# Peptides against a protein of PDB entry 3NZW, part 35

Target 1, 212 residues: chain A of PDB entry 3NZW
Amino acid sequence: TTTLAFRFQGGIIVAVDSRATAGNWVASQTVKKVIEINPFLLGTMAGGAADCQFWETWLGSQCRLHELREKERISVAAASKILSNLVYQYKGAGLSMGTMICGYTRKEGPTIYYVDSDGTRLKGDIFCVGSGQTFAYGVLDSNYKWDLSVEDALYLGKRSILAAAHRDAYSGGSVNLYHVTEDGWIYHGNHDVGELFWKVKEEEGSFNNVIG
Target 2, 222 residues: chain B of PDB entry 3NZW
Amino acid sequence: QFNPYGDNGGTILGIAGEDFAVLAGDTRNITDYSINSRYEPKVFDCGDNIVMSANGFAADGDALVKRFKNSVKWYHFDHNDKKLSINSAARNIQHLLYGKRFFPYYVHTIIAGLDEDGKGAVYSFDPVGSYEREQCRAGGAAASLIMPFLDNQVNFKNQYEPGTNGKVKKPLKYLSVEEVIKLVRDSFTSATERHIQVGDGLEILIVTKDGVRKEFYELKRD

## One batch from the design tools (peptide; aimed at target 1 T1 A20 M45 G47)

Design b2_p17_5 (made by RFdiffusion4)
Pose (drawn by RFdiffusion4):
Structure b2_p17_5 (pose): chain A 212 residues (1-212), chain B 222 residues (1-222), chain P 17 residues (1-17)
Amino acid sequence: as target 1 above (212 residues)
Amino acid sequence: as target 2 above (222 residues)
Amino acid sequence: TTYTYEVMTAAGHASPP
């Protein structure tokens, strides 16, 4: 698993791979590691497939309940806290999740929260989560600027997940892209590494190791 | 010490066609190196045009399928006999499985049917509720032998248009019920050849808008 | 801490031949 989300001039970029594993067994190449909590809220998934899916789907129901009760969209801070506090209640029981809650509110602007099953909750501009997180950090950190165009930022996020899918035996499949503005999230497609790799290698001249 | 889990072997397979779906499983049940039964059905019609199989520890698989069948019964009782769509059944199974997160049903579960558009549908589950809709899936003992074959023959993976210099991928034309039954039978004869827990018989459940049909084929008994 | 997106293994699932 490799997931990242970063803030910049044009909002937030969210990118994830789509590989699921059972040890060294590739269980699936087509899993969705991003959940659309609502038109302005995204959650990313890493760790236990069932824990992430179950509790993030549940988080969506909790956010919806807040909107009905308060007649207002839930903040990113509060939404991430609901999950953070829930997971904290289960500390020591063996839940396994590295998560990112990304969204936009007039009150907060572009906002990113890292939340994991240890109970850690951190607000930040850049996060990479999962077994492939360091590979994504390597590419993302060395090309990041606050002033990236939406187009360049979308590419960097995509390229970073690609770097992780290449080097991390436990990451791969396809890349799912998202862009977050004050008008909500915009899905930017599912890019199969099976074609995305060769295309990026030719067009970019990178991945100079692997023989083509 | 007491171990609440055992391994009863068996292999299951699910493929979705355009307007049909199939869920197949060998009928052998095993414990260690012995055969408990050469015919013990492991794929079930649960009503509302849904077939399911929970493969692994059989006691857990039976308890789960029994609990799901009862769930469909109550769904009708509580919602004016509304049909439980396959997507709804999948989410329901997720809660049933995750409900035992801290003492799991040790099973790999697959269900098949048609979605609300009449298209074929296959869902597979993790022991604790992780699930995804798919075109095909192998589960159980020979899953590692069969899933690669299905990626090739069902989703045409690694296959290209001849003479296109590997540039054009083989189109994803879709399989008929006849072509699917062939892939299923070949899959199980192959699995019976290489995996000692697979054999005796093969039972396939086919699901269409007209309901659930069953076909049975013998397998090597060694 | 690293998180691998991992499904749990069912009894005898994907076992070797």

Design b2_p17_5_s1 (made by RFdiffusion4, then SolubleMPNN; from b2_p17_5, 8 letters changed)
Fold by OpenDDE base, seed 4:
Structure b2_p17_5_s1 (fold): chain B 212 residues (1-212), chain C 222 residues (1-222), chain A 17 residues (1-17)
Amino acid sequence: as target 1 above (212 residues)
Amino acid sequence: as target 2 above (222 residues)
Amino acid sequence: KLYTFEVARAAGEAAAP
């Protein structure tokens, strides 16, 4: 798995691969590693697919309850804290989760929290999470600027996942791409790695380690 | 050390069409190298036009299916006999599976039916309840033998339009029920040849707007 | 035989049996 999220002048980019594995077996190439919690809030998945899918869906319910009770959208800080508190209750039980909670509120602006099953909760501007995270960081960190255009930021997110898909055996399938703004998240499509790789190679003159 | 799980083998396969879905399973039940039964159905009509199979450890599979059937019953009681949608069924099954997260049902679960638009739907679950809607899924002992075949023949993976030098993918299209049944039969006959835990019989449940029908085919009995 | 599906969190992370 490779997931990433970063803040920039235009909001948040979220990009993820779609491969799930069971040992050496590719279980799926089409896993939805972004959970759309609400129109303004996204969760990402790394670790156990069921753990992430179950609890982030549960988180969505808790966020909705907050809205009903408080008559206001939940903050990204509060949403991530709910999840963090939950996983902390299960600390040592064997949950496997590496998640990013990404969203926008008027109070916070665009916000990213990293939450994992070890009890870590971090606010930050850039995170890559998964077995391919270091490969993604290699591209992302080399090209990241706060002042990226939306187009360039989307491409950078996509390109970073592609790099990880190329080098990490546990990452691949496709890139799912999101842009989060004050108006909510916008889905920017599913990009098959098999097609995307050759496109990028041709356009950039990159990936010269591969003949073709 | 005591192992609470058994492995009863077998293989299951789901394929969604445009206005139908198919869930198929062999009828062999095995323990180690001994055939317990040559006809033990593992694909079930659960009502509300939903078919289900949970393949792996049969005791766990049967327990899960019974719990789901009971869930359907109570859904009707609580919601004025409202039909349980396939997507709601999938969510319910996730909760059944994840409820035993720390002592999982040792099964690969597949359900099939029609979505609320009348389109064929197949949902697949891991042992602890992660799930995904897919056009096709193989589960069980010979899943690794069948799934790549389905990738190629249902989703047309690695197929390209002739004369395009691999630049144009074969377009996705729905398969007819006849085509799907052919693929299912070819899948299971092939799997039977290469896996000792697959054979004896093939039961296919076909879900349409008119309900569930069953077809049975003999497989090798060796 | 049956492994849970994993979206690997760390490099070389194996699926839980």
Scores: peptide ipSAE 0.322, ipTM 0.811, DockQ to the pose 0.126
OpenDDE base, seeds 1, 2, 3, 5: peptide ipSAE 0.268, 0.270, 0.266, 0.273; ipTM 0.785, 0.801, 0.797, 0.794

Design b2_p17_5_s2 (made by RFdiffusion4, then SolubleMPNN; from b2_p17_5, 8 letters changed)
Fold by OpenDDE base, seed 4:
Structure b2_p17_5_s2 (fold): chain B 212 residues (1-212), chain C 222 residues (1-222), chain A 17 residues (1-17)
Amino acid sequence: as target 1 above (212 residues)
Amino acid sequence: as target 2 above (222 residues)
Amino acid sequence: MLYTFEVARAAGEAAAP
C-alpha cells in the first residue's frame, strides 16, 4: 500500500493505490483505500483492510452523530481524536491501522491528521503511509512546494503513488486521486497504473530503467 | 498445539451479470486427504434474493450462514418485512465477521444478488470482514487457479482490439447468463483437474428478478 | 489456507490475524 496526503495553497491532495495482498497473492487491484466519511472528510487505509474499513466506517457514524448532536460538522481534530481514542482502547490487541484523516472545516481550514494503531496521532502538512511510503516521499519531497497549482499538486500526488507502485510490490492497481477544498472533496478519478506508467514515461522521459 | 480450525476444501465462484448474478460452488467436502462427502452443498439461498457461501472451515461457514439467515429474519421482524438490500446484507455480514475479529471465522465469503437498480452484484469478504463489490470473485482452495482466468474472461484483462497494436483495450461488456454458466463450468472442470480438494459436483445458483434458480453439474469424482 | 487481506502499512507488515 501507498497512501499520501499533503496540504498546499489550494487545499489538500489525497492519493492512494488500490492493491490488496495476502502474502504473495494479489487479493485485489481495486480496493478503495479512501473512505469518504462525509463531503468534507476523508480517511485513508493502510494495514489490515478489515480493521481500517470497519473502524473508519464506524468513525463516519460517530462523525454523523456529532453533527446531529452538536448541529455542526465535526472538526478534523475531533474526528481524528475519536479514531485515535478508539484504537488506543485496542492497543496491544493486534489492530493494524495506518490512516490519515483529511478534511476541511471553517475553523481549521484544510487539515491532515495521521493516526495509527500504535497510538500515534500527528497533525502535519505531508504524510506518506504504507509499505511504499518511502518511494512516494522520494518523489513528493523532491517536488513539493506550498505554492503548487491545483493541477501540479494533483499530478504530484498521482506521480508519487506511481513511483511507489513501480518499486513496491505491495502497491499497484490504480491511483485514486482526491482534491479537498473549502467546498469539500472532489474525486479526480481512477488511474490504472499500467496505462499511467507508460503515459508518464513517454511524457516525462522518465522510468528509463524500463525498456519499452 | 491445538488447532481450532479445520480445512474442508472446496471452491466457490461469483460472477455478476447485467440483470443477474451467479454464485457457484463445488460439492466436495474433505478433511486432509479424505473425502467426507461428494455432495455437501455450500451455496445457500438466504432469502430476499440473496445467495451466500462461506468457504474454508465448514463449521465456521455454516455458523456464519446461519447467523446471516437469522439476521434476515430479524430484519423482517424489525422493519415490516422490508426486503434486505444486497449492500445492506454486505454491511451486516461485515459486522458478523468483524465481531469475531480476534477469533475469526476461517472462511472466504461471497454473496450474490441484485442491487437496488436491478443490476447483478457480487460482494466478497476476507475472514475478518473487509468487503468489496466486484464483477467476479473466486474463493477457496482453487481460487488462485480460477481468479486469473476470471480476470481475463470476465473483466477482459490483457485483451486488446485486434489490429490496434495493443493500444485499444477490449471494451468491457456484460456477459449473458449462458456465457457466465459456460465460464463457471470451465472454471470448475479446470480446477478439479489440478486441485484435489475440488470436484464431485458443481451447484450453481442464479439470481434474477424472478428469484433464485439452481443448476447442478457432475464434476470429476477422482 | 486463508489469509486476511492486507493494504500493507509497512514493508513486510501483515495484519493479525
Scores: peptide ipSAE 0.307, ipTM 0.807, DockQ to the pose 0.119
OpenDDE base, seeds 1, 2, 3, 5: peptide ipSAE 0.286, 0.291, 0.318, 0.296; ipTM 0.775, 0.793, 0.790, 0.804; seed 3 fails the geometry check

Design b2_p17_5_s3 (made by RFdiffusion4, then SolubleMPNN; from b2_p17_5, 8 letters changed)
Fold by OpenDDE base, seed 3:
Structure b2_p17_5_s3 (fold): chain B 212 residues (1-212), chain C 222 residues (1-222), chain A 17 residues (1-17)
Amino acid sequence: as target 1 above (212 residues)
Amino acid sequence: as target 2 above (222 residues)
Amino acid sequence: KLYTFEVERAAGEAAAP
């Protein structure tokens, strides 16, 4: 798995691969590793597939309850804290989760929290999470600037996942790409890694370790 | 040391068509190298045009299916006999599975039916309730033998239009029920030849707008 | 055998608001 999120002048980019595995077996190439909690809030998934799906779906319900009770959208801080508190209650029970809660509120602006099953909760501008995270960081860190255009930022997110898909055996399938703004998240499509790889290779003259 | 789990072998397979879905399973039940039964059905009509199979440890599979059938019953009681949609069924099954997160049902679960638009739907689950809607899925002992075949023949993976130098993928299209049945039969006959835990009989449940139909075929009995 | 989204968990670089 490779998931990433980063803040920039235009909001937040979220990009994830779509491979699920069971040991050496590729269980799926088409898994959705982003949950759309509400129009302004996303969650990413890494670790145990069921743990992530179940608890992030549960989180969505908690966020909706907050909106109903408080007559205001939940903050990214509060949403991430709910999840963090939950997994902390299960600490030692064997949950496996590496998540990012990404969203936009008027109070906070564009915000990213990292939450994992070890009890870590971090606010930050850039996170890559998964077995391919180091590969993604290699590309992302090398090209990241706060002042990226939306177009360049989207490409950078997509390109970083592609790099990880290329090098990490546990990452692949496709890239799901999101842009989060003050108006909410925008889905920027599913990009098959096979097709994307050859396109990028041709356009950039990159990936010269592969002949073809 | 107590081991609460067994492995009863077998294989299951789901394929979604345009306006139908198929869920198939062999009827062999084994323990280790011994055949317990040559006809033990593992694919079930659960009502509301939903078929279900939970393959692996049969005791867990039967328990899960029974619980789901009970869930369907109570859904009708609580919601004025409203039909349980396939997507809601999938969510319910996730909760059934994840409710035993720390002592899982030792099964690979597949359900099949029609979505709310009347399109064929197949959902697959891991032992603790992660799930995905797919066009096809194999589960059980011979899943690793069958799934790549389904990738190629249902999803047309690695197939290209002739004469395009690999530049144009074979377009996705729905398969007819007859084509799907052929693929299912070929899958199980092939799996039976290469896996000792698969054989004896093949039971296929076909879901359409008109209900659930069953077909049975003999498999090799060695 | 459980499905996984394989992960190497590490604390990412955090930034103060």
Scores: peptide ipSAE 0.301, ipTM 0.802, DockQ to the pose 0.095
OpenDDE base, seeds 1, 2, 4, 5: peptide ipSAE 0.275, 0.279, 0.288, 0.280; ipTM 0.789, 0.805, 0.797, 0.797

Design b2_p17_5_s4 (made by RFdiffusion4, then SolubleMPNN; from b2_p17_5, 7 letters changed)
Fold by OpenDDE base, seed 2:
Structure b2_p17_5_s4 (fold): chain B 212 residues (1-212), chain C 222 residues (1-222), chain A 17 residues (1-17)
Amino acid sequence: as target 1 above (212 residues)
Amino acid sequence: as target 2 above (222 residues)
Amino acid sequence: KLYTFEVAVAAGEAAPP
């Protein structure tokens, strides 16, 4: 798995692969590793597939309850804290989760929290999470700037996942791409890694370790 | 060392069509190298045009299916006989599975039916409730033999239009019920040849807007 | 085996026996 999120002048980019594995078996190439909690809030998934799906769906319910009770959208800080508190209660039980809660509120602006099953909760501007995270960081860190255009930021997110899919055997399938702004998240499509690889290779003259 | 789980072998397969879905399973039940039964159905009509199979440890599979059937019953009681949608069924099954997260049902679960638009739907689950809607899924002993075949024949993976030098992928299209049945039969006959835990009989449940029908085919009994 | 979105190359998976 490779998931990433980063803040820039245009908001937040979220990009994830779509591969699930069971050991050496590719269980799926089409898994959705982003949950759309509300129009302004996303969650990403790495670790145990069921753990992530179950508890991030549960988180969505808690966020909706907050909105009903408080008559306002939940903050990214509060949403991530709910999840963090939950996994902390299960600390040592064997949950496996590496998640990012990404969203926009009027109070916070664009915000990213990292939450994992070890009880770690971190706010930050850039996170890559998964077995392919180091590969993604290699590309992302090399090209990241706060002042990226939306187009360049979207491409960078996509390109970073592609790099990870290329080098990490546990990442692949496709890239799901999101842009989060003050108006909410917008889905920027599913990009098959096989097709994307050759396109990028041709356009960039990159991936020269592979002969076309 | 004590192992609370058994393995009863077998294989299951779901394929969604445009306006139908199929869920198939062999009827062999084994323990180790012994055949317990040559006809033990493992694909079930659960009502509301939902078919279900939970393949792996049969005791766990049966328990899960019973719980789901009961869930369907109570859903009707609580919601004035409202039909349970396939997506809601999938969510319910997730909760059934994840409720035993720390002592899981040792099964690979697949359900099939029609979505609310009348399109074929297949959902597959890992032992603890991760689930995904797919066009096709194989589960059980011979899943590793069948799934690549389905990738090629249902989703047309690695197929290209002739004369395009591999530049144009074969377009995706829905398969007819007859085509799907052929693929299912070919899958299981092939799996039976290469896996000792698959064989004896093939039962296919076909879900359409008109209900669930069953087909049965003999497999090798060796 | 449980399905995973792998987080570490050397990490073990939780699975039934």
Scores: peptide ipSAE 0.281, ipTM 0.800, DockQ to the pose 0.163
OpenDDE base, seeds 1, 3, 4, 5: peptide ipSAE 0.146, 0.238, 0.116, 0.272; ipTM 0.788, 0.722, 0.790, 0.805; seed 1 fails the geometry check

Design b2_p17_6_s1 (made by RFdiffusion4, then SolubleMPNN; failed a check: the pose's geometry; its pose is not in this set)
Amino acid sequence: QLPPLPIAPALLEVSLN

Design b2_p17_6_s2 (made by RFdiffusion4, then SolubleMPNN; failed a check: the pose's geometry; its pose is not in this set)
Amino acid sequence: QQPPLPIAPALLPVSLN

Design b2_p17_6_s3 (made by RFdiffusion4, then SolubleMPNN; failed a check: the pose's geometry; its pose is not in this set)
Amino acid sequence: QQPPLPIPPALLPVSFN

Design b2_p17_6_s4 (made by RFdiffusion4, then SolubleMPNN; failed a check: the pose's geometry; its pose is not in this set)
Amino acid sequence: QLPPLPIPPSLLFWSLN

Design b2_p17_7 (made by RFdiffusion4)
Pose (drawn by RFdiffusion4):
Structure b2_p17_7 (pose): chain A 212 residues (1-212), chain B 222 residues (1-222), chain P 17 residues (1-17)
Amino acid sequence: as target 1 above (212 residues)
Amino acid sequence: as target 2 above (222 residues)
Amino acid sequence: YPNLFDKPYSYMLLSWF
């Protein structure tokens, strides 16, 4: 798995791969590692497929309950804490999840929280989570500027996941892109590495190792 | 020490057509190197036009299917006999499985039917509730032998338009019920050839708007 | 590089895996 989310001038970019594994066995190339909590909240998934899916779907129900009760959209900070506090209750039981809660509120602006099953909860501008996280950091860190255009930022996030899908035996499948503004998240498609790699290699001249 | 789990072998397969779906499984049940039965059904009609198979540790598979069938019964009791859609059944199965997160049903489960639009649908599950909708899926002992074949023959992976210099991918035309049954039978004769836990018989459940139909085929008994 | 969470997105292992 490889997931990333970063803040910049134009809001937040979220990108994930779609590979699921059972050891060295590729269990699926078409899994959804991003969950749409609501029109302005996204959650990313890495770790145990069932733990992430189950608890992040549950998180969505908890956020919805907050809106009914408080007649107001839940903050990113509170939403990430609900998951952080839940996972903390289970510390030591073997839950396995590296997660990012990304969203926008008038009160907070673009906001990103890293939350994992160790109970760690961190607010930050840039996070890469999963077995392929370092590969994504390598490309993302060396081309990141706060002042990236929405177009360039969307590409960098896409390119970074692609770098991870290439080098990490446990990452791959396709790339799912999202962009987050104060009007909510915008889905920017599912890009199969099977075609995305060759296209990026030709157009960019990178991946200069692999023979084409 | 006591081991609460065992491995009863078996292989299951699910393919979704445009307006139908199939869930197939060999009828052999095994423990170690012995055959417990050459005919022990492992794919079940659970009502509301849903077929399911939980393959792995059979005791767990039976307990799960039994619990799900009872779940559909109560769904009718509590919701004015409303039909349980396949998507709803999938989320339900997720909770049943995740409910034993710390002592799992040791099974790989697949269900098939039609979605609300009458389209064919296949869902497969992880032992603890991780699930996804998919065009086809092989589960159980020969899953590693069969899933590559299905990626090729069902979703036309790695196949290109001849003479297009590998530029144009083979179009994703869709399979008829006849073409699917062929792929299923070939899959199981192949699996029976290379995996010692697969054989004796093959039972297929076909699901359409008209309900659930069954077909049976012998397999090598060695 | 930061090492936050380095586990794959994984299913539980079964006997034939």

Design b2_p17_7_s1 (made by RFdiffusion4, then SolubleMPNN; from b2_p17_7, 10 letters changed)
Fold by OpenDDE base, seed 5:
Structure b2_p17_7_s1 (fold): chain B 212 residues (1-212), chain C 222 residues (1-222), chain A 17 residues (1-17)
Amino acid sequence: as target 1 above (212 residues)
Amino acid sequence: as target 2 above (222 residues)
Amino acid sequence: APVLFTEPFALPLLPWD
C-alpha cells in the first residue's frame, strides 16, 4: 500500500494505490483506499482492509451525527480525534490502521491529520503512509513546493504513487487521485498503473531501469 | 495447540452480468483427505433476490448464512416488507463478520444479485468483513487457480485488439448468461482436475429480475 | 497448496506485513 496527502497553495492533494494482498497473493487490484466521509472530508486506508473500512465508515456516521446535533460540519481536528480516541481504546487488541483524515473547514482551512492504531495523531502538511511510503517520499520531497499549481500538484501526487507502485511489490493496480478545496473534494479519476507507467516513461524519459 | 477451525475445502465463484448475476459452488465437502459429502450445497438463496455463499470452515459458513437470513427476516419486520438492496445486504454482512473481528468466521464470503438499477452485482468479503463490489470473484480452495482465468476471460486482462501493437486494450463488454455459465463450468472442471478439494458436483444460482434459477452439473468424482 | 483466502486482506503498512 501507498497513500499520500499534502497541503499546498491550492488546497490538498490525496493520492492512493488500489492493491490489497493476502501474503504473496494479490487479493485485489481495485480497492478503494479513500473513504469519502462527506463532501469536504476524506479518509485514507492502510493496514488491515477491514479495520480501516469498518472504522472509517463508522467515523463517517459519527461525523454525520455531529452535523445533526451541532448543526455544523465537524472539524477535521474533531473527526480525527474521534478516530484516534477509538483506536486508542482498542490499543493492544490488534487493530492495524494507518490513516489520514483530510478535509477543509472555514475555521481550519485545508487540514491533514495522520492517525494510526498505535494511538498516534499528528497534524502536518505532508504524509506518506504504507509499505511504499519511502518510495513516495523520495519523489514527493524532491519536487514539493507550496506554490505548486493545481495541475503540477495533481501530477506530483500521481507520480509519487507511481514510483511506489513500481518499487513496492505490495503497491499497484491504479492511482486514485483527489483534490480537496474549500468547496469540497474533487475526484480526479482512476489511473491504471500499467498504462500510466508507459505514458510517464515516454513523456519524462524516466524509468530507464526498464527497457521498453 | 488447539485449532478451533476446520477446513471443509470447496470453491465458489461469482460473476456479474449486465442484467443478471451468478454464484456457483462445488458440492464437495471434505476434512483433510476424506470426502464427507459429494453433495453438500454451499450456495443459498437468502430471499430478496440475494444469493450467498461463505466458503472455508463449513460450520462458520452455515452460521453466517443463517445469521444473514435472519437479518433479512428482521429487516422485513422492521421496514414493512421493504426489499433489502444488495448494497445494504453487503453492509449488513460486513457488520456480521466484523462483529467477530477477534475470533473471525473462517470463510470467504460472496454474495450476488441485482443492484437498484437492475444491473448484476457481486460483492466479496474477507474473513473480517472488508468488502468490494466486483465483476467477478473466486473464493475457496481453488481460488488461486480460477481467479487469474476470470481476470483474463471476464475482465479481458492482458488482451489487446489485433493490429494495434498492444496499444489498444480489448474493450470491456458484458457477457451473456450462456457465456458466463460456460466460463463457470470451464473454471470448475479445470479446478477439479488440479485440486483434490474440488469436485463431485457444481451448483449454479442465476439471479435475474425474474428471480433465482438453479442449475446443477456433475463434476469428476475422484 | 493455495491457502483458502482465510487470511484477512491487507493494505500493508510495512513490507513484511
Scores: peptide ipSAE 0.325, ipTM 0.809, DockQ to the pose 0.116
OpenDDE base, seeds 1, 2, 3, 4: peptide ipSAE 0.129, 0.212, 0.203, 0.208; ipTM 0.779, 0.801, 0.798, 0.790; seeds 1, 3 fail the geometry check

Design b2_p17_7_s2 (made by RFdiffusion4, then SolubleMPNN; from b2_p17_7, 11 letters changed)
Fold by OpenDDE base, seed 4:
Structure b2_p17_7_s2 (fold): chain B 212 residues (1-212), chain C 222 residues (1-222), chain A 17 residues (1-17)
Amino acid sequence: as target 1 above (212 residues)
Amino acid sequence: as target 2 above (222 residues)
Amino acid sequence: APVLYTEPFSLPLLWPD
């Protein structure tokens, strides 16, 4: 898996691959590793597919309950804290979760929290999570600027996942791309890695380790 | 060391069409190298036009299917006989599976039916309840033999339009029920040839708007 | 049946031998 999220002047970019594995077996190339918690809040999944899918869906329910009780949208901080508190209760039980909770509230602005099954909760501007995270960081860190245009930021997210998909055997399938703004998240499509690779290689003159 | 799980072999396969879905399974039940039964159905009509199979450890599979059938029953009691949708069924099954997260059902679960728009739907589950809607899925002993074939024949992976030098992919299209049945039969006959835990019989449940029908075919009894 | 992971992980689950 390779997931990433980063803040920039235009909000948040979230990009993820779509491969699931069971050992050497590619179980799926079409896994949705972004869980749409609500129109303003996204969760990413890395680790155990069931753990992430189950608890982030549960989180969605908790977020909805918050909205009903408090008559306002839940903050990203509070949403991530709910999840963090939950997984902490299961600490040592063997949950496998590496998640990012991404959203935009008027109170907080664009916000990203990293939450994992070890009980870590971190707020930050840039996170790459998964077995391919180091490959993604290599591209992302080299090109990241706060002042990126939305277009450039989307491309950078996509390109970083592509790099990871190329080098990490456990990442691949497609890139799912999201842009989070004050008005909510916008889905920017599913990009098959096979097609995307050749396109990017041709346009950039990159990936010269592969001869077409 | 004591192992609480068994493996009863077998293989299951789901394929969604445009206005139908198919869930098929062989009827062989095996332990190690001994055939327990040549006809033990593992694909079930659960009501509300939902068919289900949980393949792997048969005891766990049977338990899970029974629990789901009970869930359907209680859903009717609680919601004035409202039909359980396939997506809601999938969510319910996730909870059934994840409820045993720390001592999982050792099964690969597939359900098939029609979505709320009348389109064919197949959902597959891992042992702990991750699930995905797909056009096709193979599970069980010969899944690794069948799934690549389905990728090629259902999803047209690695197929291109002739004369395009690989630049244009074969377009996706729905398969007819007849085509799907052919693929299912070819899948299982092929799997039977190469896997000792697959064989004896093939039971196919076809879900349409008119209900569930069953077809049976003999497989090699080796 | 294999438990699905998005990345390599050590399984804290009971598995058949």
Scores: peptide ipSAE 0.200, ipTM 0.784, DockQ to the pose 0.137
OpenDDE base, seeds 1, 2, 3, 5: peptide ipSAE 0.139, 0.191, 0.093, 0.206; ipTM 0.774, 0.799, 0.788, 0.791; seeds 1, 5 fail the geometry check

